# Peptides against a protein of PDB entry 6O8C: the designs that were tried, part 77

Target 1, 262 residues: chain A of PDB entry 6O8C
Amino acid sequence: VGLRYEKISLPKIHPRYDLDGDASMAKAVTGVVCYACRTASTLLLYQELMRKGVRWLVELVKDDYNETVHKKTEVVITLDFCIRNIEKTVKVYEKLMKVNLEAAELGEISDIHTKLLRLSSSQGTIESSLQDISSRLSPGGLLADTWAHQEGTHPRDRNVEKLQVLLNCITEIYYQFKKDKAERRLAYNEEQIHKFDKQKLYYHATKAMSHFSEECVRKYEAFKDKSEEWMRKMLHLRKQLLSLTNQCFDIEEEVSKYQDYT

## One batch from the design tools (peptide; made by RFdiffusion4, then SolubleMPNN)

Design b2_p16_1_s3 (from b2_p16_1, 9 letters changed)
Fold by OpenDDE base, seed 4:
Structure b2_p16_1_s3 (fold): chain B 262 residues (1-262), chain A 16 residues (1-16)
Amino acid sequence: as target 1 above (262 residues)
Amino acid sequence: SEDEEMLKLMQEELER
């Protein structure tokens, strides 16, 4: 999971004035920083897509939750209806017992009543589980997606643009160094400018690499790790919801066995 | 530290 990118580093920069070496170095630096810009853009895009995916998954799980709640409610209604009918039947048989009739049937109905009450108790556990899930999905809950808005890099950070500015400066110096190389020898003033530009190049390159590493890569990795953890928890939650739904179906099936007595 | 040393060396070269 996640995007693969190559680890990049700046080439070795020699302090010695060398037109050929400086042009070659500048070319290499330009390439590295260019790669950083493209990579930063790709990492940003990936994170934005993942944020959309996170929002989608939240809605999906909420829908699953609502469906489970609906099913639970349906089963509760059915179960309560069955219990009420059995209780009425029990009362009728209790009256008949005064006349010493159908004692064996009363025992059977009483056993059914006891079983139904046990099923009703299990509904309380399901309700508690659903409440827990609801709390986890609520704002500020353990499965809130607020981290997705906080972690990683964002378009508003303008990291790609910042890197692009540095790349532009570096590229300009590279092209100048290419021209300087073609001259083979520079006058004193031009040589001094070249040396100053080399220092600027180094400064811009270092700044670009630091920014890329600290503000792009590091934050991306943090986002990636957090997203993986969160998604694992969400998928587990979906499985829990499915389990609760299945429990509701099991209860409904069992209740259906006793509907003939109601 | 290496970067700082390089910058220092470059600065020295510029001052020559």
Scores: peptide ipSAE 0.021, ipTM 0.525, DockQ to the pose 0.889
Fold by OpenDDE base, seed 3:
Structure b2_p16_1_s3 (fold): chain B 262 residues (1-262), chain A 16 residues (1-16)
Amino acid sequence: as target 1 above (262 residues)
Amino acid sequence: SEDEEMLKLMQEELER
């Protein structure tokens, strides 16, 4: 399910001038935005790690593909060699049959030849499957990892830094409100400043929450969903490659039974 | 192997 985080919301901000209430509110806002900063950082880190994982998995699957192709090629060579030898043997026995020698053996060899040709035909399906896999892994293919560079949040977006700037502004106001609370009563000018700062705090807080939700959380969720889908497909692909490899081994084993006739 | 462990971790991430 990816990283779990708590849904956060700003506390209720009362419009009324209240030094105690404003200090408490500012403290709560500071806490919420601080959490947003930390969460944004964690979400970014997760995505960066996942991108590394994606690249790693791509290389792993490419290696698996190459190994499978290699094995397939080996089997094809072995089959072709065996078929050619059996064909030569068949020709020899056909000549001998004209002299009424070893007719029963000719039948057996001919049957082997037929079986080998069937095995060779099955290689065509493996080749087709490998070609499909190659196309899917190719640039622009269905399993391309270009999404990993596009979706989600990136360090270059500077989201954490932007949130931190807002947090700094909020924190400064919070500390001032603590001082104001300690004064119990403010002069007219200081009261007006306090009211103005309260509006600034609200502005910064709402901006932070909007940025967090829209630029961090939403993009993270999109990245997460895409990554899960892609990863499932890649794991399935890897299983397919393993299956193809096993099929090659099975064919090779069967061919080995006939090598004594070549 | 390290690769298998990584795959397992990724699978676990998908399953939770």
Scores: peptide ipSAE 0.018, ipTM 0.617, DockQ to the pose 0.010
Fold by OpenDDE base, seed 2:
Structure b2_p16_1_s3 (fold): chain B 262 residues (1-262), chain A 16 residues (1-16)
Amino acid sequence: as target 1 above (262 residues)
Amino acid sequence: SEDEEMLKLMQEELER
């Protein structure tokens, strides 16, 4: 997943003075660097959108967490109430057994009490899991979104603008080379200027490509990789929260079976 | 070479 872009490379620049060839080369270079500018802009936009998406997902998962905590709390209250009632019932039956009542009912109630205590112990495990999730989502946690603000490219870097400046310089030389081509033959001084401009073109083009590769593409790829990893972890965490919620529902359902004994 | 001279001139211009 991620934006697909074509690998770009500069055309071969021939050292030989050739007005037709130089104009064609300059045109090609202009096209390549123009593509780099557009691509850099698109990559930046993608990253900005992803940052918004990351923030949105964090809030969504926090909401899921809060809902799970709420459900857990509800179940704990219900379970504790049920346990207290069963304990009272056990005490009553223990007193009645001293007066020749059947032991079979006491056995059943005692078994229910034991089951409820086991359910209560499982709530402790759920609480521990929720605390772990909370720690992971907290600032400085393993699932913190701080990386989204650190990795990749940012508008403040002005990478697109820098590339555009270089493109403007290249385009200017290209237009001059078109004029030179139309002249068919240049005077000695004009020829020397043309050769010099060709070197400038090379410099600007290489600088643009280097900047694009190192400051745009490389950083984008790093951002993309981190975003994919983080997203996978967040989705897994969301599944964990769902599992914990389901466990709470299961406990609640089990407790409801014993409410008639309370 | 002529190319080397142009490169030197370019370098000088870039260093201004």
Scores: peptide ipSAE 0.020, ipTM 0.543, DockQ to the pose 0.128
Fold by OpenDDE base, seed 5:
Structure b2_p16_1_s3 (fold): chain B 262 residues (1-262), chain A 16 residues (1-16)
Amino acid sequence: as target 1 above (262 residues)
Amino acid sequence: SEDEEMLKLMQEELER
């Protein structure tokens, strides 16, 4: 689930002045921070694509909801019409019974009326379920997509650019250390500069790794976890809507059996 | 078809 990336750590930085060791260390640090920059960019891209997917899924589920509501409304109208017609028929037969006509047909019609009323009651349950779904999808509801705009990293954070600046500083020091290594021995003042640059390298590298871990990776993982949970809930919601739609079709089919008696 | 493919991709991502 999500993008896989390798866990990275800075190499051990030895305090000892060593031109060969320092050049090798600087090369390794440059590689690690370069990987962090690329990874941060990839993680950002993934999140932006997921946000697009979230918006798409919200619209899809809203469409499914509207279709279900439409079907429910159609069935309610049909059912109510059928009930009214059966009730009229019952009244006519009741009047005929007062004139000593056979009551055999009244029993059957009365049973149909009772069945239709039960179906009407089930429509109330469907309505309640649809209202619940609507509340969950509404702004501030449990399935609102506001988290997608809040969680994770965003282009506006400029995390990749910040890391790139640090990488540039580190790379510059690395190239200097490569030159220092080629000199084999530095003058006293140059040696002091090398030592200071080594401290700067450490500072930039530490800052880059902290930023990467805390502002990129951690936030990405939080976004990923929330997105997975939310998507699972949304997919389940779609299944619920499908179930409600099927219930409406079942009721419509049952009502159609009684339309010949109206 | 495009919507269905997107749904499948999202489902596959959830199952990883």
Scores: peptide ipSAE 0.018, ipTM 0.612, DockQ to the pose 0.010

Design b2_p16_1_s4 (from b2_p16_1, 11 letters changed)
Fold by OpenDDE base, seed 3:
Structure b2_p16_1_s4 (fold): chain B 262 residues (1-262), chain A 16 residues (1-16)
Amino acid sequence: as target 1 above (262 residues)
Amino acid sequence: MEEEEMLKKMEEELKK
């Protein structure tokens, strides 16, 4: 479910001054924060793609809805026409019944009329269902896509860029620590700078990890969860529309059986 | 395109 990523953690940072250990630690930190930066970018891309997909799906479902409404309208017109014609026929046969010539036929036509009226009544249920669907698809409806614009991370948040800045700072310190390691021994001033940079590295790393976890991963997970829920509802909605369409076709087919009597 | 399939496809594209 969703994008899979590995849980990352910072390596243990030892307070002891150790040129070899500090270089190794800095390398590991650089790797972790680099992974976080790339992962954040991927998560952002996923969300942007999903937003496009959501918009696409909304339009698709709206089209399906419009088609269903159109079909329903067609069936209503056809059914009403058939009912009017059969009523005219009934009136003619009723006049003929005064002469006792068409009693059996009149009964059959009357039964057809009754069946058509029942079919007409079923249209009310379809209409109600369509109205419900329309309300759900409306801008303030339960299936509105406003969440897609609110939840998750966005390019405007500049999360990837912020992480990249921190990564650059960390990388610079790492390269310096590689040089320091190569020196094997530092002068007093350089040693103090090294210690200071180690603290900076720690602060940058922790800031990066916090930002990644709180502003990237957490928001992504929230977006993912909402998207999955919304998608399930939309799938169900499409199934409902299909069902309504099929009901319209079934009614149309039934009406066609009686058109020969009109 | 099925909606579930669309989501799956999107996930697959991101894994590339």
Scores: peptide ipSAE 0.015, ipTM 0.546, DockQ to the pose 0.012
Fold by OpenDDE base, seed 2:
Formats: structure tokens, sequence, C-alpha cells
Structure b2_p16_1_s4 (fold): chain B 262 residues (1-262), chain A 16 residues (1-16)
């Protein structure tokens, strides 16, 4: 998942003074840097939306966790109640056995008790798993969303604005080069200005492209990679929570079979 | 929930 963008490069800038060529070159440069500005903006927007999505997903998973914990707690209470009742029943039957009553019923109840104790032991595993999940979701945990605030580009970086400033400078030079082209021939002073502006154009363009590549694209890719990794882990965690919830339901269903003996 | 479904849900939430 991520935005697709085209790799852009600056056109070749010929060192020779050529009014027609320079105007055409300037137009092309303007187009490239304009694309960079728009792309940087869209990449930034994507990241901001993803950050919102990350926060949303964290809350969703926390809700899932809480629901699972609640269900687990419910099952523990029910199970403990059943165990206590069965234990009371066992004690009664043991007393009756002392009076030479048949052991068959006691055996069945004892088996139920053993099964319930096994189920209770499984709750410990569920609890451990929930604790692990909690630790992973906690601040500083493996699934913390701190990376979302650190990785990538941010509005505060003002990358788009910086590129826009450079684009404005480039555009101004382009418009001047269009005028220069229309004149067909420039006076000496104007020619010198044109040459200087061409150097400025190159400087601004290279600065823009460097900034775009290093501060926008590279950081975006890092953010994207991190987000994908984090997302996979979060989805896996949600599956784990669902599994734990289902285990709780299974235990609850199993316990319900023995309620007639309680 | 499948990843694709989750992504769809997230997209919907982002549109709000």
Amino acid sequence: as target 1 above (262 residues)
Amino acid sequence: MEEEEMLKKMEEELKK
C-alpha cells in the first residue's frame, strides 16, 4: 500500500547561451519542479492520513483487547464458581462413600472436577497471552505508534513550502526567458543577466530536486515501509485477540455442560 | 478480519 509516483529528473541544461533553448529548458524545469511540489504535497497528505489511521487502529485494537479481557474475566468467574460447586459435591459424595455408597457417581464427579481444573489451567495461558499483548500495546511496547510521529515527513517540516519557493523563483526566470526569446536578441547587459539567471535556475532546480528526493521521497518510503510492517503486526495481534476470545467461548461452552452437577 | 477488509474500514474512517 502506498502512493505511486513517477521518478523525475531535470532536463539537461546546456551551457551555451541560446534564447530558444533556454526558454524551452526553463519550461521543462518548471514542469519538473512543479510535479515535485505536487507530489510532495500528496505524499505528505498520505502520511497524515495514515497517521490518523494508525491512531484509529490502535484504539480499535485496544477496544478488542478490553473486550477479550472482559470475556476472559467472565469465564474465570463462571469457571471458579463451577469448580467450587463441584468440590462441594465431591466432599458430599466422599462422606457418603464412608457409608458404603457406590463410588460410580463419585468417579464421574471427580472426572468433571479434573476437567474443570484443566480448563482453569488453560486460563493461565490465556492470561499470559493477554499480558503479552498488553505489553506490546503499551507505551514503549513493540507495537507502539511512536514511529508514526517520527518517521516520514510532517507539515512542520515545510517541505512543500520550501519547494514552492524554489518553484516560484524558477517560474519567474522561465517567464523572463520567454520574454527574452521573444526579443530574439538581447543587449549585452540583458544577455549577462540572462546568463546569471540561467545559473540561478540551475541552482534552484538542483536544490529543489535534492530536497524532494532526500527530504520528501526517501522519508516517505521509510514511513511507508514502517507502516506496512507495523500494520502486519497489528493485524496479527488482532487475530491473536480473536483466537483468545474464541478460546474463552469454548471454555464457557464446555463449562456449561457440567452445570447440572453444580 | 482480513487485511483487505481492515484497510477498507480504515479508508472509510479516514473519509470521515
Scores: peptide ipSAE 0.019, ipTM 0.503, DockQ to the pose 0.010
Fold by OpenDDE base, seed 5:
Structure b2_p16_1_s4 (fold): chain B 262 residues (1-262), chain A 16 residues (1-16)
Amino acid sequence: as target 1 above (262 residues)
Amino acid sequence: MEEEEMLKKMEEELKK
């Protein structure tokens, strides 16, 4: 589930002055921070694609909802019309019963009327379910997509660019350490500069890794978790809408059986 | 990416 990335950590930075060791360490640090930059970019891209998908799915589900509402309305109109016609028929037969005629037919029509009223009652349940779904999809509802804009990392955060700046500083020091290594031995002043650069390297690397972990990875994981939860709920909601649609079709089919009596 | 394909991929991702 989601993008897989390798857990990265900075290599151990030894305080001891060692030209060979420092060059090797700097190379490793450069590699780690470079990976962090690429990973941050990939994580950002993934989130942007997911946001696009979320927006698309919201519109799709809204369309499904509207179609279901339309179908429900159609069925209600048909059902109400059928009920009214049956009620008229019942009244006619009740008048005829005063002369002891059509008793058997009245019983049949009365049974149909009772069945239709039961179907009408079920429409109330469907309406309630649709209202619940509408509420959940509404702004501020449980299935609102506002989280997609709030959670995670965004291009406006400039996280990749910030990491790239730090990487550039680190890379520059690494190249200097390669040169220092090639010199085999540094003069006192150059040695002091090397030591200071090593401290700067540590600072930049730590800052980069902290930023990557706290502002990129953590936020991505939060977005991922939220998106999975939301998506599951949305898929379930779509199934509910389908179920409601099918119920409407079932009712319509039942009503059609009685239309010949009207 | 086509909309339907996107949905399928999301569904598959949730199953992992």
Scores: peptide ipSAE 0.015, ipTM 0.514, DockQ to the pose 0.010
Fold by OpenDDE base, seed 1:
Structure b2_p16_1_s4 (fold): chain B 262 residues (1-262), chain A 16 residues (1-16)
Amino acid sequence: as target 1 above (262 residues)
Amino acid sequence: MEEEEMLKKMEEELKK
């Protein structure tokens, strides 16, 4: 579910001054933070695409709803017309029955009338279902997409850029540590600078990882969870709309069988 | 077609 990424952690940073070890550590840290930057970018892209998809799906489902409402309305009109015609026929045959004529035919027409009334009663259930769906899709409804704008990470947060700045600082220190390693031994002043840079590297790395975890990963996971739940509900709703549409078609087909009697 | 593809991709991501 969602984008897979590896859980990353910083390598152990030893306090001991060691030019070889420090260069290796700095390289590893650079790699980890670089991965964090790339991952943050990918997670952001995913969320932006999902937001577009959410908006699209909302419009699609609204269109499906409108089509279903239209079909339902058509069926109601047709059914009501058929019922009115059958009722007229029933009245005619009732008059004939008073003179002991056409009793068998009246029974048949009466049965059709009863069936049509049953079909008409089912329209109330369809209407109720459509109203429920409409309420869920409405602003503030259970299927509102406001969460998509609130949850997760956004380009305006500048998370990738912030991480990139930290990565640049770390990379600079890494390249210096490579040079220091090549010197094998540093003068006193250069050694002190190296030690301070090591502390800075640790600070930047920790800040980067904290930012990545708290501002990128956690928010992404929250967005993903809400997205999954919302998507399942929307897909289910579409199936409900399809079912309602099919019910309308079934009613229309059945009504068509009685058109010759109207 | 692009919209349908987007929907399919979203569904696939939900299955992961």
Scores: peptide ipSAE 0.018, ipTM 0.525, DockQ to the pose 0.011; fails the geometry check

Design b2_p16_2_s1 (from b2_p16_2, 6 letters changed)
Fold by OpenDDE base, seed 5:
Structure b2_p16_2_s1 (fold): chain B 262 residues (1-262), chain A 16 residues (1-16)
Amino acid sequence: as target 1 above (262 residues)
Amino acid sequence: SLEEENEEWEKKQLEE
């Protein structure tokens, strides 16, 4: 999971004055920093798309939750109605037993009542589980999507733009070094300028690589890791909701067997 | 601006 990118490093920058070597080095540095810019853009895009996906999944899971709650509520109403009817039936049979001693029928109805009460008790467990899920999805909960807004890189950080500025400076020096190479030999003043520009190139390149590594790559990796963890938890939660839904259906089916007695 | 920030950074590095 995640985007693959190549590890990049700056070429060795030799302190020695060499017009051919310096032009070649500058070209290589330009290529590396250009790759960093493109990679940073790609990493940012990936994260933005993932954030959209996270928001979508949260809404999907909330819908699943609401559906489960609705089903649970329906079953509770049905079950409570059935229990009340059975209790009325028990009272009638108790009165009849005083007159005709219909003990066998009363026993059967009493057993049904006991089974229904057990089913009602299981509803309490389902309710507790749903409350737990709700708390986890709530703001500040363990499965809240706040991390998606905090982790990683964002367009507002302007990392790509910052890298592009540095790339422009580097590219300008590269083009100058290409011209210097064509001259074969520089006058003293031009040589000093070349040396100074080489130092500038070094600083720009170092700054670009540091920014790319620390502000782009590192934060992206943190976002990726967090997203993977969160996704696993969300998938597990969806399975839990499905399980709870199935339990509700099972209870409903059991209750339906006893509706003939009500 | 980003360019101004970069220029300021460059000046600092060259003064070191």
Scores: peptide ipSAE 0.020, ipTM 0.576, DockQ to the pose 0.053
Fold by OpenDDE base, seed 1:
Structure b2_p16_2_s1 (fold): chain B 262 residues (1-262), chain A 16 residues (1-16)
Amino acid sequence: as target 1 above (262 residues)
Amino acid sequence: SLEEENEEWEKKQLEE
């Protein structure tokens, strides 16, 4: 789960003045920082898409919850109705038994009544479970999506743009170093400029890599870890909801067996 | 729909 990226590092920058080496180094640095820019953009996109997915999944699970609650309510109504009817029947047979009529049938009906009451008792457990789920989905609950807005990188951070600016500076120096290399030998003043540019390149590159690692990668990893944990919990929650729904169906099926007695 | 696209994307991400 998550985007894979390669760990990147800057090439070694030698302090020695070497037109060929400096051009080669500058090219390599440009490549590395370019990769960082692209990677940062990709990581940002991933996070933005994930945030959308998180919101979508929250709504989906809420819908599942509502459906389960609806089914539970339906079963409760049906079960209560059946219980009331059986209780009426029990009373009738009790009266008949007092006059020594139909005593054998009372036992069976009483057993059914007992079974229905047990089923009714199980509804309390289902209700408790649903309440727990509701609590977890509520604002501030364990499955709240607040982390998705807080963790990671955001477009407003302008990380990609910041890296791009640094890349532009580095690229400019690289092109100059290509020209310098082509000259084979520089005049004293141009040589000094070259040396200064090399220092600037190092500065920009270091800044870019630091920014990339600390503000892009690190925050992304934190976001990824939280998203994975949250996702696992949400999937588990959905399974719980399904289980509760199935329990409701099971109860409904059992109740249907006794409807002939009502 | 956006929801369908998100679902597909999410499924893909979960498989990674």
Scores: peptide ipSAE 0.007, ipTM 0.451, DockQ to the pose 0.009; fails the geometry check
Fold by OpenDDE base, seed 2:
Structure b2_p16_2_s1 (fold): chain B 262 residues (1-262), chain A 16 residues (1-16)
Amino acid sequence: as target 1 above (262 residues)
Amino acid sequence: SLEEENEEWEKKQLEE
């Protein structure tokens, strides 16, 4: 589950020159952009942690896969050995039957042979399932983790740093506006500077909010959605592997029942 | 662009 964040918006900026209002507005803008910076940082951190988690999970599932394959292989070997032994026994009994011995024992052995062959056939299904899983986990497969590197925000994007630069500019203007407010009245030149700074503030703030929304939030949401989807699929795959493993154990157990006839 | 608008605004303010 992804991080929750609050939706933020810039305060209304009035065009009127008002030292008190401008100081208050600047303070509010500073707060909003500051929040954006912190939020962007948090969202980035979350994504980085998730990427690590994704890599970890991939390796875990690969290990599970390998273990399942190993178990399947062991069962196949055991089953094949049992089949070969039963087949030898069948041949012996067939020879004996030619000498007018009772067919009852041959029937029993033949039935066992048939059952073992059915079990062997089921191994083919397990193999096909494993191959499917392998294909999904392979590079370019449906469960490839390439999306984790592509989607979302990354440290290399320097989004937090970009926002911080804008915040610094905004903060500087805010502090100046606080001073201007304290003066209650500005000389003509200082008033003009104040007006220019107000425009700069607006520009920086708008740029910051746009960047935050488009480059941080949207990309994060895309990453989050993709990660959730991918995670569900991976968990399902893991369950499939477990099922296959259990099937192998079941076959092994059944084969063990016929060891007395080998 | 916003930058262009801002520059135009600044020019206008300087001319007034």
Scores: peptide ipSAE 0.021, ipTM 0.568, DockQ to the pose 0.088
Fold by OpenDDE base, seed 4:
Structure b2_p16_2_s1 (fold): chain B 262 residues (1-262), chain A 16 residues (1-16)
Amino acid sequence: as target 1 above (262 residues)
Amino acid sequence: SLEEENEEWEKKQLEE
């Protein structure tokens, strides 16, 4: 997932002085650099929106985590309460067995106790998993969103503005070349100016394309790739949290079966 | 001179 853009390249620039050709070339260059400016702006906007989305998702996952922790805590309390009550019952029956034979009932209660202890042990595993998730989401963790602030292009880079300046220079030369073309023939001095402007055009164009490719496109692609990777990991983490939540519900349901003995 | 610059530029363009 990401913005698609067309690959752009500068037209061939002929060294030969040709008023018609130079005007056409300048027009093409203007178009290419104009596209670069617009594309850079769009790519920047996309990244900014994605950064907002990343922040939103982080908060959402943190909320999911907290909810899971809360549910786990509730289950632990319920389970511990049930265990304590069963243990009291076991003690009572053990005392009664000294006087009366209540072996069958004691056996049943002991089995319940054993099952509850097993459930309690599973809570330790859930806790460990939650701790792992917490560590991954923490600052400096594997799922930290620090990359979103580092990767890609940012408004502070002023890439669009820099490209726009170059575009303005190129456009100015293009308009002059249109005028030159209309004159059909230039005097020597004007011809020299034209040639010099053509060099300037080339310089600005190459600078624009280099900047676009290296500072806009490349960084955008890096951001996109990192974003996709991170997003997959975050979605997986959410699934893990859901699984843990479901485990808590399952334990709670199981414990409810024994509440009649408490 | 402008002419020298032009020649140098033209040479560069031809090499590309």
Scores: peptide ipSAE 0.020, ipTM 0.581, DockQ to the pose 0.752

